# Peptides against a protein of PDB entry 4GMN: the designs that were tried, part 3

Target 1, 375 residues: chain A of PDB entry 4GMN
Amino acid sequence: RYANITLLALVTLASIGTDFQETLVKGNQGSRESPISAADEEWNGFDDADGDAMDVDQKSSSGEDQEEDYEEIDVKEDDEDDDDDSITSEMQADMERVVGADGTDDGDLEDLPTLRELIQTAVPQLIRLSNLPIDSDESLTIQSHALSALNNISWTISCLEFANGENANIHNAWYPTAKKIWRKTILPILEADSADLKLATQVTSLAWAVARVLHGETPTDGNPHRKFISLYHSSKQQAGGNSNSIEEPEDPFQGLGVKCIGVVGSLAHDPAPIEVNREVGVFLVTLLRQSNNVPPAEIVEALNQLFDIYGDEELACDKEVFWKDGFLKHLEEFLPKMRTLTKGIDKRTQPELRTRADEALLNLGRFVQYKKKHA

## One batch from the design tools (peptide; made by RFdiffusion4, then SolubleMPNN)

Design b1_p19_1_s2
Fold by OpenDDE base, seed 5:
Structure b1_p19_1_s2 (fold): chain B 375 residues (1-375), chain A 19 residues (1-19)
Amino acid sequence: as target 1 above (375 residues)
Amino acid sequence: SFLEESRRQLLRYSRSLKP
């Protein structure tokens, strides 16, 4: 009875985190009417004219177009307006304020009472629940739901802009809590060295959300980047042996490999120790070198992380790692492989993966040019 | 920075939410 109420409360907190993120994404799409001018500048590729294409007479077999009458199954949208009133009007008002909030530097969140209660009251309880001794299937279920709620809250907050002092009040309120999630929830689970890939995927997703706010200020005690790199390699070894369908997530960007890359990439940002940055940078560049055996989504994530880590020439990691370890050469050598990889993704079956690969390819070309200009 | 020169919109990795 108490467990069911606790589980329901944890599911509700996870749903609230999801709905908050969707609202923040929709609100930011409205302000980002900067037209992505698809400058479809048709870069007229060089007509390399000279290839003697031998005239292979492939016979026109007239396949009869059987017009299969697709019966329109009139799927009655049962508009079950399940007004899941899970989002209180107060929560909607807090979401609208977060999208428009001028940066009050005060971490007290006076103007955001629901977000304040979420950070100050709910998250500390979720941290406690995620640290319960696992002695039953019930305690494992509670931990999984607590991790899901922490994940959704942390992801939602990680989607806020904190650059230039934006949302400074939310950042200041979240920052100590994010460090507490890292030290009290993430590290203990990573140190338990559990063979549970589901738990590992949950904690890695949460770690990525937390590290997207803390960046290089994420606690480096116990070398967590090496644990996530090890988890990446272990996940690849297990996937090769057990044809047990770990249901490859229908979304290629939800894979444990992508999440591991996202965590370690985020951990490597300034002011991360140069050795942490180097180990992560070498890991990411090594994925590009071995790209024939790496899922396309992991390549896209690894490229984005490399651009974010090494996109600023004023940072110590630019001189001490990027230039010193010769990363530009590896990126330039990868450019033709990325073109082939991107062209091999079917736009019809994997439209998002193709779009993100096309963007990562474009950015790789721009990044190589940028680095050559700032050499 | 590359982000400033390229006006790179950071793709918000919105999808790591669990349903």
Scores: peptide ipSAE 0.174, ipTM 0.778, DockQ to the pose 0.392
Fold by OpenDDE base, seed 2:
Structure b1_p19_1_s2 (fold): chain B 375 residues (1-375), chain A 19 residues (1-19)
Amino acid sequence: as target 1 above (375 residues)
Amino acid sequence: SFLEESRRQLLRYSRSLKP
């Protein structure tokens, strides 16, 4: 009974996280599709119609409102709870800015407290449920559902813009929670060295969502980047042996290989240790060199991660890794291969993969030119 | 940065990774 209620709650939380992601994506699209065309309607001056406002003398009946003396119960608020409530009040105020002040529909205001409750109330419980001792198929099911809910929430939040101090309150509220997810959920599962590829895929998806916010500030304890690189290689070895039983996800970008690349790429951003950056950069460049045996979606992701990691010449990793390890040469040598790869993708059967490959090819050309200009 | 020069032209990878 309790397990079924817990599972239903976890499925509901995972659904809310998905619905919230869809709402945020639609809201962010709607704010872009506001047609610029409405600004040019000349506000023709409203003529001053002298409407005689009738003086209705409403007599002020002085009702003696009885001051009920509510005794202030001096609840010693321990100062640790005030910080969480302040962050949530700020989070609510910036969620109101994300939804836009022009949403006069009472429905848009209801979505704001949902993110608060997801972060403060749901996520700590989901972390606990993901850490249950695995002693039964029921505990495995609970863990899987908890990971799915954490994944959806974390992905949703990772789709918010945090650049240039946008949504800073949401970032600040999420950041410690994201670190808790990493330390309490992701690392223990990665340390357990489970041969369960389903669990590995779930935790890697969650790790990517979390690492998309934490970037190079993701805890480096235990060298998690090496674990995801190892998992990448292990997944390839297993796929090569059992060609019949791993349902490759219908979406090429949902593959474990893509997720591993996404995680390690995110982990390698500044201020990641230069050694972490180097190991990831070498891994990604090695995928490009071996591209004949790498799925196109993984190549697209690896390129995007390389652009994101090495896109800034002011970062220490540009000099100490990108230039020092000769990555430009490998990227330039990969250009003709990427053109061939991209042209080989059928636009009719794989339109998204083709679009993302065309974009990655375009950006690769631009990136190589950029780096040559800033050499 | 390339990201700044390109973010103006980078189609925001709305990695709408549907979970």
Scores: peptide ipSAE 0.148, ipTM 0.763, DockQ to the pose 0.459
Fold by OpenDDE base, seed 4:
Structure b1_p19_1_s2 (fold): chain B 375 residues (1-375), chain A 19 residues (1-19)
Amino acid sequence: as target 1 above (375 residues)
Amino acid sequence: SFLEESRRQLLRYSRSLKP
């Protein structure tokens, strides 16, 4: 009973995070012509498969035919329209306000009570649930659902514009909570060094969502970038050995490798320590050098991260890492390889991957030209 | 910055929502 209520609450919180994202996407589509593909990961519902059919022995006791005239009680099926209005009118109003909030710096989170309660009340509980001792399959399930809810909330928030002081109220409310997720949920799971690739994928997805907001202000305690780089390499070794297809996610961008790149790239942004930036930059450039053995989606993500990290010549990492370690040469040498890679992607079977690769190729050419101009 | 020069084209980040 309590387990089922907890699971239902976690599923509901994950759904709220998804519905909030969909609403933000729909609202932002009115302002931005570029459809962000909803990753419509179809909810494969709980396969309650383990119906242990207890063979109740049919003892054939021949009880007598009392024709009791059961009056057909015409139970009016009140079609309770289970309007599973998962979105309360208050949630919808909060979503509309977040979408309609032109960048007035003065928006108190008081005007977003549902989002406030999500950040201040729900997320701290999810953090606690994600840190329960794993002593049962139930506790593992609770952790997984808590991580999924944290992931969806964190991804949704990470899709808000925070540039130029936009949504500063939400940013300011989220920032301490994001740091708490990092320190209390992400780091402990990464330190446990679990061989569970499912858990590793969940925590890495969450880490990416959190790091997309915190960037170089993400806590560097325990060198988490090295743990994600190690996880990247470990994931490649396991995929090569066990023909137990952990089904590569149908979406190439949902792969653990892409998520690891997204995390470490985000961690390397200014004001990250130059040593962290260097280790990540060298990792990313090394993927480009080894591109013949790297999935195209990981190359696309690695390029985007390199553009984001080194896109500003005023940053210390430009001089101390990008120019000092000769990254421009590696990017320029990668251009013909990227053209070949991008052309090798079938537009019919992988239209998104091809579009993202065409974009990354275009940006790589522009970035090389930009860096040559600002040398 | 390159980002300011390029941000005329929105960097579409991958999304990893779970159902």
Scores: peptide ipSAE 0.169, ipTM 0.774, DockQ to the pose 0.418
Fold by OpenDDE base, seed 1:
Structure b1_p19_1_s2 (fold): chain B 375 residues (1-375), chain A 19 residues (1-19)
Amino acid sequence: as target 1 above (375 residues)
Amino acid sequence: SFLEESRRQLLRYSRSLKP
């Protein structure tokens, strides 16, 4: 009984996180439709063609009024109170406020009640449930659902803009909770060294969502970047041996390898320790050098992470890692390989992977030019 | 920064949601 209620609540919290994100995506699409300037459709003049009024005679045929008594079948629409619509409406209202609000820096969420309850009430319970002793299939199921809900909430929040002090109230409310997820959920599961690739994929997905907000301020305790690099390598060794590989997710960007790259890339952002940045940077550049054996989606992610980590020349990692370790040469040498890789992706069968690879190729060319200009 | 100069659209990686 309690387990089923807990599972239902966890599924509901995971759904809420998904719907919140769909609302975010829809709200962002509407802002990109710049009004197509109504082109001046030249009003071609309506030529007044004088067409003759043929007088068709009014023959008054007296058809008998058969009053067919249509019994109004009073279809009682049972107002199934779609309680689902109420939550979506509050979430939509919170999202409209998030997009429109000059965020206060105080971490107050009084104007964002749904988001407040997710962060302050739901997430602490999900952390507790994800950290239960695993002693049964039921406890493993509860952990998996709690991780799914934490993943969806964390991903949704990580899709908000926090640059330049935007959404500072949400950032300030989320930041301590994100650190708590990292310390109480992610690190303990990573330290348990489970052979469960499903659990590893869930934790790595959550870790990426959390690290996309915390960046280099993610707790460095136990060198988590090395654990995710090790997980990346271990996942490649397992996939090569068993023909019954865990079905690679239909979306190439949902693979464990992509998620590992996303986590370690995010962990290497400023103000990460230079040693952490170097180890991650060397890992990412090594993937590009070995690109013949690396899935295209992982190459796209590794490039995007390299652009984000080393996109600012004022950061200590630019001088101490990027230039010192000669990364520009490796990126320039990778350009022709990236062109070949991108052209090898069929636009018909993998349109999204192709679009993301075309963008990463464009940005690689621009990044190499940028770094040569700022050398 | 490169992000500012390139006008790189951060493709929001919204995809790691599981239904």
Scores: peptide ipSAE 0.188, ipTM 0.779, DockQ to the pose 0.380

## One batch from the design tools (peptide; made by RFdiffusion4, then SolubleMPNN)

Design b1_p22_2_s2
Fold by OpenDDE base, seed 5:
Structure b1_p22_2_s2 (fold): chain B 375 residues (1-375), chain A 22 residues (1-22)
Amino acid sequence: as target 1 above (375 residues)
Amino acid sequence: SELLEENRRRTLELQRELAKKL
């Protein structure tokens, strides 16, 4: 009985976090930054001044329109308007305020009471529930649901703009809680010698969401970047041995490999220790060198992480890692491989993967040119 | 432990391979 009430409350909190994320994504689709499209910003370099648009001579090869008459299967959308009005009017008002809030530097969430209660009341309980001793299937189920709720809340908050002091009140309220999630939930699960790939995927997704806000300020205790690099390599060894179809996630970007890359990339940002940055940068550049055996989605994520980490020439990691370890040469050598990889993705079967690969290819060309000008 | 040490070894081997191409 108590377990079922706790599970229902956790499912409700996870739903609330998803609905909040979807509403922020929809609200932010009015502003061009979907959380997926924060990677879709064309990397223009720091100097807007040299607008040499490479005229990609799109030779429109007029391939003849073979009208394959695909019969429209009239799937009757039974509009079961299950108005699961799970979004309280108070949550909707908080979401509208978060989407519409010009960053009031007021370090209080007075105007965001639902978000305040989520951060201050709900998240500390979810952290507690994720740390329960696993002594039963019910305890494992409670942990999984607590991780799902923490994931959804953390992803939602990570979709807010915090650059230039935007949403500083939310950032300041979230930052200590994000560090608590990292230290109390993520690290203990990563230190547990569990062969549970589902749990590893859940904790890695949560770690990515948390690291997207904390970046290089993420606690370095126990070298978490090495644990995620280890998890990446272990996941590849397991996938190669058992032809038990772990159903390839329908979305290539939801794979454990992509999530591991996203975590370690985020952890390597300034002000991360130079040795952490170097170990991550070498890992990412190595994925590009081994690209023949790496899924395209992981290559796209590894490129985006490399652009974000090494885009700023004023950062210590540019001189001490990027230039010192000769990363430019590896990126240049990868350009023709990326062109081949991107062209090999079918636009009909994998439209999103193709779009993100085309963007990452464009950004790679621009990034290599930028770094050559600043050599 | 063995997996962490194997990844540390792989990362160090890759750093040495990168450094040999400089």
Scores: peptide ipSAE 0.018, ipTM 0.561, DockQ to the pose 0.020
Fold by OpenDDE base, seed 1:
Structure b1_p22_2_s2 (fold): chain B 375 residues (1-375), chain A 22 residues (1-22)
Amino acid sequence: as target 1 above (375 residues)
Amino acid sequence: SELLEENRRRTLELQRELAKKL
């Protein structure tokens, strides 16, 4: 009886976290920039006023206009007002306030009661449930659902803008809780060194969501970046043996390899220790050198992480790692390989992967030029 | 585990090989 009520509560909390994310995305679609499209933002570099526009000579091959008469299938949207009563009027009001909130610097969520109760009441219980001794299949199920709920809540919060002091109240409320998730949930599971790939995928997804907010301020105790790099390599060895039984996620960006790259990339940001940054930067550059054996989605993620880590020349990691360890040469040598890789992705079967690869290729060209100008 | 230590060893070997080619 209690186990079923706990399970239902955990499923409900995981659903609320997803619905909150979807509605934050819809609310922000009123402003042109989807927070999911923050990954789709063209890297503009630093605003150096010398805009040498690369004339991409688009040789217009005049292909003849076959006017295929698209019959406008008048899909009558039957407005089935499915009053999906799942979103409470209080949650919707909290989401409208999150999108519109002039940043009050106080970590007080007085104006966000639902989000406050999620962070202050629900998350501490989820952390407790994720740390229960595993003594039964029921305890394993509870842990999995607690990790799922923590993942959805953490991902939702990681989609909020925190740059320039935006949402500072939410950031200040979340930051100590995110560190607690890291220290109490993520680190103990990574230290238990379980052969369970499902658990490893869940904890890695949660770790990425948490690290997207904490960045280089993520606790470096026990060198967690090395554990995620080791997990990346372990995942590749298991995939090579049993081609038949792991449902490859339908989305190539939901793979354990991508998640491992996203975690270690986020951990390497300033103010991370230079040794951590170097170990991660070398790992990411090594993936580019081995690109013939690396899934395209992992290459896209590894490139984006390299741009984010090394985009700022004022950071200590630019001089002490990027330039000192000669990363520019490896990125320049990778540029023709990235062009070949991107052209090899079928636009019809993998449209998203192709779009994100085209963007990463464009950004790689700009990044290499930027770094050459600042050499 | 023996698997994590082997993967850590391989990672450190790859990093050292990269650092020698840099």
Scores: peptide ipSAE 0.020, ipTM 0.554, DockQ to the pose 0.021
Fold by OpenDDE base, seed 2:
Structure b1_p22_2_s2 (fold): chain B 375 residues (1-375), chain A 22 residues (1-22)
Amino acid sequence: as target 1 above (375 residues)
Amino acid sequence: SELLEENRRRTLELQRELAKKL
């Protein structure tokens, strides 16, 4: 009885977290697409105003009109308006305030009561539930649902802009809680060293969401980046041996490999220790060198993480890692491979993967050019 | 576990080998 009520409450919290994310994404759709598309911002470099636009003369080769008669599949819009009225008027009001509030520097969530209750009341309980002794299938189920709810809440918050002091009140309220999730939920599960890839995937997803906000300020206790790198390699070894491959998620970007890359990339941002940055940077560059055996989505994520980590030349990691360890040469040598990889993705069967690979290829070209100018 | 320690060892060895080729 208590377990079923707890499970229902956890499912409800996970739903609320998803609905809040979807609504934040809709409210922020004036500026940012899906939590995945926050990586789709074209890396423009620093605005050095002297961008000689290379006029790539698009010679319009008039290829012949093969009128392939695409039968108009009359997709009946069954508007099953499942009005899942799950978005409370309070959540919607909180969102209108998050999108509209001039950043009041006070960590006072007075204007965001739903988000406040999620952070202050719900998350501490979810952390407790995720730390229950695993002694039964019921305790495993409770842990899984608690991790799901924490994941959805953490992803939602990680979709907010915190650059330039935006949403500072939310950031300040979330930051200590995010550190608590890391120390109390993520680290203990990583230390338990379970062969459960489902649990590992849930924890890695949560870790990515948390690390997208904490970046290099993520607690370095126990060298978590090395655990995620080890998990990455372990996941690849298991996929090769047992025909019970955990069904790779239909979305290539939801794979454990991508999630591991996203976590370690986020952990490597300034002010991360240079040794952590180096270990991660070398890992990411290694994936590019081994690209023939790496899924395209992991290459895209590894590139985006490299751009984000090493985009700023004023950071200590630029001099002490990027230049010192010769990363530019590896990125430049990878350009022709990336072009081949991207062209090999079928636009019809994997449109999103193709788009994100085209963007990552463009950004790689820009990044290499930028770094060559600043060498 | 021995498997994670072995994978950690292999990763660190690969990183060291890469850092020598850089």
Scores: peptide ipSAE 0.020, ipTM 0.554, DockQ to the pose 0.021; fails the geometry check
Fold by OpenDDE base, seed 4:
Structure b1_p22_2_s2 (fold): chain B 375 residues (1-375), chain A 22 residues (1-22)
Amino acid sequence: as target 1 above (375 residues)
Amino acid sequence: SELLEENRRRTLELQRELAKKL
């Protein structure tokens, strides 16, 4: 009974997240066409498995009133509020400098009560539910639905424009919560090292959504970028061996490989450690060099991540990684291959993949020309 | 798992091989 109520609540939260996304997308259709496609995991409705109603005969056993003494398990809430408010006073002051130009500085979602309740009330409960000990199929189901709800909420928020101080109130309200999702939900699941590719795909989707907002400010503890790179390679090894590989999602951009690239790309943005940036940049450039064996969608994502990471020449990663490791040569050498790859995509059967590949090809040409002028 | 550590090793090896060819 409680499980079904919890499940229904999680489903409802996931649906609210999706409906809110559609509403925000409809509202933001005047700004950049960010590829929203990764958030449109339609919640595949509960297939009502026709559970044959076994007529459990109500034998009226008049069982005596055993007053089971409910021992109040005094759950000492050791509120170790590790308020590791390791928002360094510098990061707060930099946020205050970025936000403090337009005097709506308070993360007061007063005008957005639904979003406020999602962030402040629902997400903490979803984090808690995602951290339950997995001791049953029921707990695994609860975790999966909690991750799905967190994914939908996080994707929705990640589709907002935060550049130039836009939606700063939402950003400020989300930022600590996004870090909490990372630390309390994503890292523990990545550390548990489960062979469950479904769970790995869910956590990677969530990690991408969170990392699209936090970027290089995503907690680097335990080198999560290496875990996602390892997961990328693991996913490729499993797809090659058994015909019972998890059906590649019909959408090429929903693949675990794309999600891994999206996460590690996002993690590599400034102010990420140069070592993290280098390891990710080298990984992404490796995919381009190996493009004959890489799905086109992963190439598109890897290119977009490379453009976003190395688009600014003022960043330390431009000098210390992009130029120092000779990435321009690899991008230039990849340009003919990308033209061939893009032309090989049938516009009729894969229109989205073709459009995104045409855009990535155009951007690659522009990016190579830009970097050649700034060499 | 041993598989993830092996894949991590392979990843780092591929990255090192790439960094030598860069």
Scores: peptide ipSAE 0.021, ipTM 0.562, DockQ to the pose 0.021; fails the geometry check

